# Peptides against a protein of PDB entry 3V4O, part 3

Target 1, 234 residues: chain A of PDB entry 3V4O
Amino acid sequence: DQPLAKDKVALLIGNMNYREHPKLKAPLVDVYELTNLLRQLDFKVVSLLDLTEYEMRNAVDEFLLLLDKGVYGLLYYAGHGYENFGNSFMVPVDAPNPYRSENCLCVQNILKLMQEKETGLNVFLLDMCRKRNDYDDTIPILDALKVTANIVFGYATCQGAEAFEIQHSGLANGIFMKFLKDRLLEDKKITVLLDEVAEDMGKCHLTKGKQALEIRSSLSEKRALTDPIQGTEY

## One batch from the design tools (peptide; made by RFdiffusion4, then SolubleMPNN)

Design b1_p8_2_s3 (from b1_p8_2, 4 letters changed)
Fold by OpenDDE base, seed 3:
Structure b1_p8_2_s3 (fold): chain B 234 residues (1-234), chain A 8 residues (1-8)
Amino acid sequence: as target 1 above (234 residues)
Amino acid sequence: SLSLQPFG
């Protein structure tokens, strides 16, 4: 039978104008285009740009307040980031140089909080680098995650690798969003959809050997972003 | 002149 969402909520964050790090361009366009697409899928979308640490934490808190049992939650982030010991860290625009974990938001901590909300689906789309931050030696002690079988990670790049945008004078998508946007509206299981995006991205000559999409999931049901919201016409 | 800039 067709899976139903109690509601569908997305938080999109694009950080570009960093104070102490290289400025980016693609997050502006990527957040805008993804916002439009997710709204077509009947997501309630909050889109924010250039957030400080304080603002990012507040945005996540407000996002979590919109989550409840059976709700589809999607978090998209485009900006600087790193990965230490399997933990993904999103870098606010006011982060120092070098940044450390206490300056950043840990995605796995957000996932834990989403699980406590008993969400129907948790999707993370992380368009950031996943390189080790040698200036951060913190080993986080995280609580064990529950076995909810409703988690999907779409990493723009492989572990230990970089994610890229095309650098030119105009506006352009990041490599990940360039291919994601062409398939996002398809009525397919989210992991299948992302797998097709991975294949499309793999044909890009610009990023061969530099960037490849990684899908990490535990999804036991055929859930799609196109799933109708309970109580609505479809 | 296409170049890639990393998100990090």
Scores: peptide ipSAE 0.231, ipTM 0.828, DockQ to the pose 0.858
Fold by OpenDDE base, seed 4:
Structure b1_p8_2_s3 (fold): chain B 234 residues (1-234), chain A 8 residues (1-8)
Amino acid sequence: as target 1 above (234 residues)
Amino acid sequence: SLSLQPFG
């Protein structure tokens, strides 16, 4: 009873070179390594770096065009971000300082659109801060999500907290990707996989009390990133 | 040296 994916599509975005915000380093390596891993899992991967708001919105639109019934969709984001009222906002590199929701992309809006495509699995891996943005008092009014039971959020950090990268002279992974990459190829239900990543992260003394992986899911089937694509022989 | 920088 192996679950099958109609197809597997991933959009990876790494924003580092912000115009009005601190520069980041980890997204470069993280996007690269995740790209290679997901391609080994037969994902069709689009990887983009340093996207403006316009470019990010276009990338998401193109990503959505590749989604259809039964398709596994994965969105990875590494960069600045915030969370207001349970809504995650990805910050484009050209966002003003301070940024507001109108300048950013709301992940939950993307999820809504993915649901409309009747995807088989929706995975969000968000390596961004989740602190409240006090400069944005907008309360998004989002349409109620459908009950699709195929949603997985992997937050690099817990609600209200910051996500971190290791600042080093060279290129290094962010904390989340450092541990995720070691398990990503395992044939396990994605929530189980992420739970193990969470445990691995928990053993890191560097981030204890500062960053912890949060898994938020509604996944009623044993869906794994390793699930074969329908019509493909192995 | 190692230090943590926030993604925000």
Scores: peptide ipSAE 0.233, ipTM 0.832, DockQ to the pose 0.859
Fold by OpenDDE base, seed 2:
Structure b1_p8_2_s3 (fold): chain B 234 residues (1-234), chain A 8 residues (1-8)
Amino acid sequence: as target 1 above (234 residues)
Amino acid sequence: SLSLQPFG
C-alpha cells in the first residue's frame, strides 16, 4: 500500500551574508543543489537566501498557508543557529550580536503550526550549529506537540556540536549536503535514507570526530520523499 | 586546499 501525498511543498532558506556575524559560503550552493533535487521529486519549492527576521517570518507564514491535510512539508535551513533546552533557533542575517530567541525563529514552534494543518509528513533538515547560546537565558515554554507520528528531524550535527562547511577554490558545501545529495532521490523511507547518509558521513576521514548526523523521528508509516502526489500519474 | 569552517 503506497503512501500518497496530497501535495509536496518545501521551503529552503540559506543565510550566509550576516551583518554582525561571520559570513558563510555553503548555503548558496547547498540551497541550489537541494532545490534541483526536490523539484525532481515534484516538490513545490520556494528557495530564499539571506533573509532578515521579517522576511523569514513572512516566508514561514506563506509556507504554512500551502500546507493542508495530507501535504508533505519540508523545511531546510542552512546558516547560523543554536539550540537551547532542546529547541532549535534559526538566525536571520540581520540578527544582533549577540542574538537572542526573540531575534530568531524557533523550529519547534513551526512544527506545532504544521501539525495543526494535519500534514502527512513533516521533515526538517537543519544545517546549523547546535551549541548552547549562553547569551540567551530565556527558557521557552512551548505547548506540547500532538502525537502525529509523522515527524523527521535531520540535524547536520549532534547536540551541542558544530556543523561545518568545506571550503575549496572559492566554493563551499556543507558537509551534510555533500552526503545528502547523493541519496536524496532514493525511494526509501526518509529515516532509512538519512541513516544511510549518516553512515556515509561517518566513513569520511574528514568528518570523523568532528561532525555526525543526528536523526530524531516519530514516523510510523513508510513515507518517502519519492511518494507520489494524489491524483497524479508517475 | 580544503578547510573546514563552522556554522557558528
Scores: peptide ipSAE 0.217, ipTM 0.829, DockQ to the pose 0.739
Fold by OpenDDE base, seed 5:
Structure b1_p8_2_s3 (fold): chain B 234 residues (1-234), chain A 8 residues (1-8)
Amino acid sequence: as target 1 above (234 residues)
Amino acid sequence: SLSLQPFG
């Protein structure tokens, strides 16, 4: 049987105008283009830019309220970030310099909460750096995740590495979105789709040895972003 | 040449 989603909901966050950190450019275009693509896939999309810690936490809370059993949830983030001990942290625009985990949103904590909603699919697309933050020595103790076999992480870069945008006078895509947008509408298992994006990005001489897509997944079913929503007619 | 800005 064709896998079905009860609903499809996406939260897209692009942080650019940091107060205490270098400003970025790509998240504006990347969020916009991804929004349009996901809407073509019948996702309900909430797109937000330049969120403070308070606003980010509220956005995530509201996003979680839209999740339920069988719902496809997609979280996209473009902005500054870091990874300590396997935990990914999204940096709000009002984060201090240096920032610590208490100033940031932990993606794995969000995943834990998504699992409690019994979602049909959890997709994280993280367009941020994954370097260790030496100013944060906190070792987070997270609750054990459930075995749901419906999780896909698309990291724009490898563990311990950086993700990049091209420096332009105008607006341009980040490296990850440049390749993701060309395949996002394909009717393929999401891990297969991302694998193809990884290959496409791997051909880019600009980022060879600097940035490579990492896919981390536990997905036991053929779930695609193109999967129909239950009760809908096409 | 193209320059890159890291997201971090």
Scores: peptide ipSAE 0.223, ipTM 0.827, DockQ to the pose 0.864

Design b1_p8_2_s4 (from b1_p8_2 with S1M R7F)
Fold by OpenDDE base, seed 4:
Structure b1_p8_2_s4 (fold): chain B 234 residues (1-234), chain A 8 residues (1-8)
Amino acid sequence: as target 1 above (234 residues)
Amino acid sequence: MEELQAFG
């Protein structure tokens, strides 16, 4: 039987104009292109750029209010980030230098809150670095996750590695989005889709040995971004 | 080689 979504909601955040960190370019184009694609998939999409810590927390709160039982939730982030002790931290544009976990948003905390909504699918697409932040020795105490078997992480890079954008005069995608956008509309289980993206990205000569897509999932059902919304004609 | 900028 075709899996159904109660609804499909996405929050896309692209941080570029950092106050105390190197400015980025790709998130602008990446958020724009992903927005258009997800809307074609009947996602309700909120796309935001250059968010402060306060604004990011508010955006996540509003996003969570749209989630409910059976809803597909997708969070995309493009910007600076780091990973400590298996926890992913998204860096707001007003984060100090150096930043610490208290200045950032923990993705795993967001996941916990999404699980409380009894969502049908939780997808995280994280286009950020995953290197250890040596300036932050805080060991976060996170609430235990439930066993919901509906979680998919698409990391733009491997643990301990960096994610990249190409720097030149024109607007260009980050490496992750460059390949993701070509397959996102395919009617495939989301983990299968991302696996194909990983293979495509692996052929990129620019990031050989530097960046590789990592898929981390607990998805026991054939859930796809193309899944129809319950109560609609398809 | 094109120049790369890291996201972090």
Scores: peptide ipSAE 0.307, ipTM 0.861, DockQ to the pose 0.825
Fold by OpenDDE base, seed 2:
Structure b1_p8_2_s4 (fold): chain B 234 residues (1-234), chain A 8 residues (1-8)
Amino acid sequence: as target 1 above (234 residues)
Amino acid sequence: MEELQAFG
């Protein structure tokens, strides 16, 4: 049987114009490209740029309100970030220097809340660095996740490594989005799709030995971003 | 020339 989504909702966040950290360029184009692609896949897409901590938390809260049983939820983030003890932290544009966990949004906390909604699929696409933040010595104690077997993480880089954008005179994608956009519309299980993106990235001479896609998943069903919405005809 | 900028 073809898997069906009750609905499909995506929140895309691109942070570039940081107040106390280096400015980025790629998130602008990356969010734009991904927005267009996900809308072609009949996602309800909210795309936001340069969010403060307050705005990011509000956006996530509103996103969660749109989730319910069987809904596909996708969170994309492009910007500064870090990873401590397996927990991913997204950095708002108004974060201090140095930033700490209390200044940032923890992705795993968002996942917990998504699980409480009994979603059909939870996809995280994180285009951020995953290096340890030495200025944050907090060991987060998170609630145990439920065994829902519907979780997919696409990390733009490996644990402890950096993610990169290409700097040039014009507009360009980050490395992750450069390859993701070419395959995103394919009717394939999301983990298979990301695996192919990983292979494409692996052929890029610019990032060999510097950046590699990591897929972390617990997905027991053949669910794809192309799955139709229940009660609709395509 | 293309250069890489890290997201962190």
Scores: peptide ipSAE 0.282, ipTM 0.852, DockQ to the pose 0.865
Fold by OpenDDE base, seed 3:
Structure b1_p8_2_s4 (fold): chain B 234 residues (1-234), chain A 8 residues (1-8)
Amino acid sequence: as target 1 above (234 residues)
Amino acid sequence: MEELQAFG
């Protein structure tokens, strides 16, 4: 039986013009290209650039309103970030230097809220660094996640490592998106798709030993981004 | 020649 999505909704955030942190370039192109690909997959896509903390929180709230039972939810983030104690933090463009958890958005908190919506699939694609933020020693106490077996994390890099973009005079992709975009439209289980992306990225000489895709999943069904929307025939 | 910029 073909898995069906009640709907497919994606929120894409690319932060690059930071006020108190180094500016980035790739998020602009990466968000654009991913937007086009996801729309080809019949996702309803909201793409936003350079969000303040307030704007990011509002965007997430609006995103959550579009989620419901059986809906596929995809969150993509490209920008500065860090990981403390297994929690991923997305850094808004107006974050202070140094930033702390209270200045940032915790991905795991968003996941919890998505689980409450009883989504059919939760996909996180995080193109950010995962190094520990030494300026933030706060241990967030998060509510326990439910066992929904519909979660996929695609980390652009390994735990404790950095994610990179190619510094180019023109527009260029981040390392993760460079390889993701070539396979995203494939009709494969999302974890299989990402595994192939990981292999492709592993051949990149620039990031060998520096950046590797990490897939963290609890996905008990053969869910793909290509899954049709319930009630529609294509 | 190509340089990398970290997202952090």
Scores: peptide ipSAE 0.305, ipTM 0.858, DockQ to the pose 0.863
Fold by OpenDDE base, seed 1:
Structure b1_p8_2_s4 (fold): chain B 234 residues (1-234), chain A 8 residues (1-8)
Amino acid sequence: as target 1 above (234 residues)
Amino acid sequence: MEELQAFG
């Protein structure tokens, strides 16, 4: 039986022109290409680049307004980030150096809010580092998550590790997106799709031993990004 | 050889 999405909504954020941190290049191309792919999958896509903390929080708020019962929600982030105590933090372009949790957006908080919307699927694609931020010794107190069995995390790298882009003069994808884009349109359960991406990325000699895709999922249904929207014909 | 830039 084919699962149906009430709607499909994606927020894509690419931060690269940081004020107090090293500038990045890949997010520009990655967000652009992912936008086009998700639109082919009939996602309503909002794509934003180089967001300040204020702008990021507003973007997330607006994204959440588009979510409702049965809606597929996808959040993609490419930029600087860190992970403390299992919590992922996205770093705005105006974050200070060093940055702290109060300067950043916590992904798990966003997830909690998505759960409150009773979404049909929650997908997080996080192309950022997951190293501990030693300058942030605070332990966030987060609300307990619901058991919704519809959560998928695609981490560009392993816990405690870094995610990378290749430094050269030309435009190129980050490592994660380089492989993700080749499979994103496949009609497969999202976790299966990501597993294949992980295998493809694992063949990249440049990042062997440095970066590996991690999939964290509680998804108990065969949900795919290709799932049709209720009331539509394809 | 190509160099890597970390996202963090």
Scores: peptide ipSAE 0.301, ipTM 0.856, DockQ to the pose 0.841

Design b1_p8_3_s1 (from b1_p8_3, 3 letters changed)
Fold by OpenDDE base, seed 4:
Structure b1_p8_3_s1 (fold): chain B 234 residues (1-234), chain A 8 residues (1-8)
Amino acid sequence: as target 1 above (234 residues)
Amino acid sequence: MPLKLQAR
């Protein structure tokens, strides 16, 4: 039978105008295009750009308030980031140089909070680097995650690697979004969809050997972003 | 401008 979502909520964050770090360009386009696509999928979408630490934390808090049992939650982040000890950190635009975990938002902490909401699906699309931050030697003590079998991470790049955007005179997507946008509306299990995106991205000559999509999931049900919302006509 | 990759 067709899986149903109680609701579908997405938070999209694009950070590009960093104060103490290299500026990015593609997050604007990435967030815009993803917003349009997710709205076509009947997601309630909050899209925000250039968030300070305070604003990012508030945005996440507000996002979590919209989550409840059976709700599909999707978090997309485009910006600077890093990964230490398997933990992904999103970097606010006002983060110092160098930044540390205390200046950033830990995705796994957000996941823990999403699990507490008993969501139907937790999707993280992290369009950021996953390199180790040598300036951060803190080892976060994270709460144990529940076994919910509804988690999907779409990493724009592999562990220890970088995620890229193409810089040219015109508007362009990041590498990940360039390929994701072409398949996002497909009625497929989200992990299958991302796998196809991975193959498409793998054909990109510019990033061959430099960036590859990584899927980390424990999704035990055939859930898709196209799944209808409970109580709606379909 | 030439195509350049910017790491995030």
Scores: peptide ipSAE 0.517, ipTM 0.902, DockQ to the pose 0.804; fails the geometry check
Fold by OpenDDE base, seed 5:
Structure b1_p8_3_s1 (fold): chain B 234 residues (1-234), chain A 8 residues (1-8)
Amino acid sequence: as target 1 above (234 residues)
Amino acid sequence: MPLKLQAR
């Protein structure tokens, strides 16, 4: 039987105009391009830029309200971030310097909440650094995740490493989006698609040895971003 | 122009 999504919903966040941290440039373009692609895939897309902590939390809450049993949920984040003890933290634009976990949004907490919605697929595309934040020694105590076998993480970089964007006169993508956008519309299992993106990125001389895509998944069924929405006419 | 990388 072909896989069907009850619905397909995406939240895209691009933070670039940080108050206390270096400003970024690519998240604007990355979010814009990804928005257009996901809409072609019949995703309901909410795209937001330069969110404060309060706004980010609200956006996530609203996103979760759109999730339900069988719904495909996709969260994309481009901005500053870090990873401590296997937990990914997205940094709001109003985060202090240095930031701590209490100032940031923990992706694994969002995943837990998505699991409670009994979603059909949970995709996280995290276009941020994964370096240890030495200014934060907090060890998050998270509730145990359910075994839903429907989770896919696409990390723009490997553990402990940095994710980059291209800086030049004009608009440019982050490294991850540069390669992701070329394959996103392909009708392939999402993990297979990301694996191909990883290979493409691996050929980039600019980031060789500096940035590598990491895929983490427990996806036990064939699921693609191209999967049709149940009850829709095509 | 030479490409420059900015870490996120």
Scores: peptide ipSAE 0.491, ipTM 0.898, DockQ to the pose 0.862; fails the geometry check
Fold by OpenDDE base, seed 2:
Structure b1_p8_3_s1 (fold): chain B 234 residues (1-234), chain A 8 residues (1-8)
Amino acid sequence: as target 1 above (234 residues)
Amino acid sequence: MPLKLQAR
């Protein structure tokens, strides 16, 4: 009765040192801590920092090669981003100012490719802004998604809103990771886990009215990040 | 001092 993963694979990207945009600081710590946690959950984790467009595309391609039927795939991104017409765009460190969709990676395109792999679970944790990019007037034509009932989006913020990190002289997490890290190891359905994180983050006085976690899910099974890998003994 | 927030 316990759901099993054929394998568990995660790609973590933290972009901080932008060439033409404000530099960030927290993605380093966020990726580091999330890496440690996911490895405790027996994920195969690839963690990368400060990726150019070319490097990001290659990383995603390699990540997709590790996916197959029944595999759990998790993509975490911390950095600059935007959302146009419901499509999320991750911004590489070498993106021009202003950046456009052609300079960025569309998350929904990645999801489409993950669906083709017949994965057991697709989790996206997008720790980026979701504001409209006024300099990008293109309307992307995306392929229709399949009804796989295994998709979970954890957005660090609401549609049209910003995601924040604390400007600290020392090491500090972004707002989303600050709360996510405390619950990530819990043996709970991933949507339930994220809902609890949302409540915890909602108590943060610093970001009340400015940032709130949004969950989008079609997950129809009780799947958790703690689910064991098929053929392994624990 | 109030903590400064940086938008991503």
Scores: peptide ipSAE 0.511, ipTM 0.900, DockQ to the pose 0.873; fails the geometry check
Fold by OpenDDE base, seed 1:
Structure b1_p8_3_s1 (fold): chain B 234 residues (1-234), chain A 8 residues (1-8)
Amino acid sequence: as target 1 above (234 residues)
Amino acid sequence: MPLKLQAR
């Protein structure tokens, strides 16, 4: 009855120092704080900053190698991004201006590969913009997804909208992580946890009407980030 | 001083 994870693995990517796009500041702090929290939850965490396209693809490949049947997989991305036709694209630091899908990593493709690993849970936390990229008219042909009923997307913002960080001289989180970090350790179903984060973020006067958390889930079981790893005491 | 937001 108690849900168990065979293992828990997370890949965290924070891109800030873009070559041809505006530089960001918060992903450094966001990734760092999330790393510490997920490690407290016994996740195996790989955290990387400022990845080129080549490095991002390699990181994803290595991440996938750690996934297997029953493993909880979590992907967090903070950086520039866009969404075309329901497909989310993470932008590497060496992406050209303008960038196109061929320069970026498609999250839905990663999801497909995670499903092939028969993971127990697939969580995507996408702390990036979801605006349409008008410079990319490519309609990707994606592989069909399986019905695994174990997918959770936490989008930092709504479809067609932007995700923000505060330009502060000191250390500051992005808007999404500012609220996520306060609840991440709670022993709650991940969708419930994210719903609470959404409510907290909704109180932020800085981003009212500009940014709102969106949860997309097919999760049909009670799964939490706090779920114990099989063979461990809890 | 107004806080400036940066879009990602």
Scores: peptide ipSAE 0.508, ipTM 0.899, DockQ to the pose 0.874; fails the geometry check

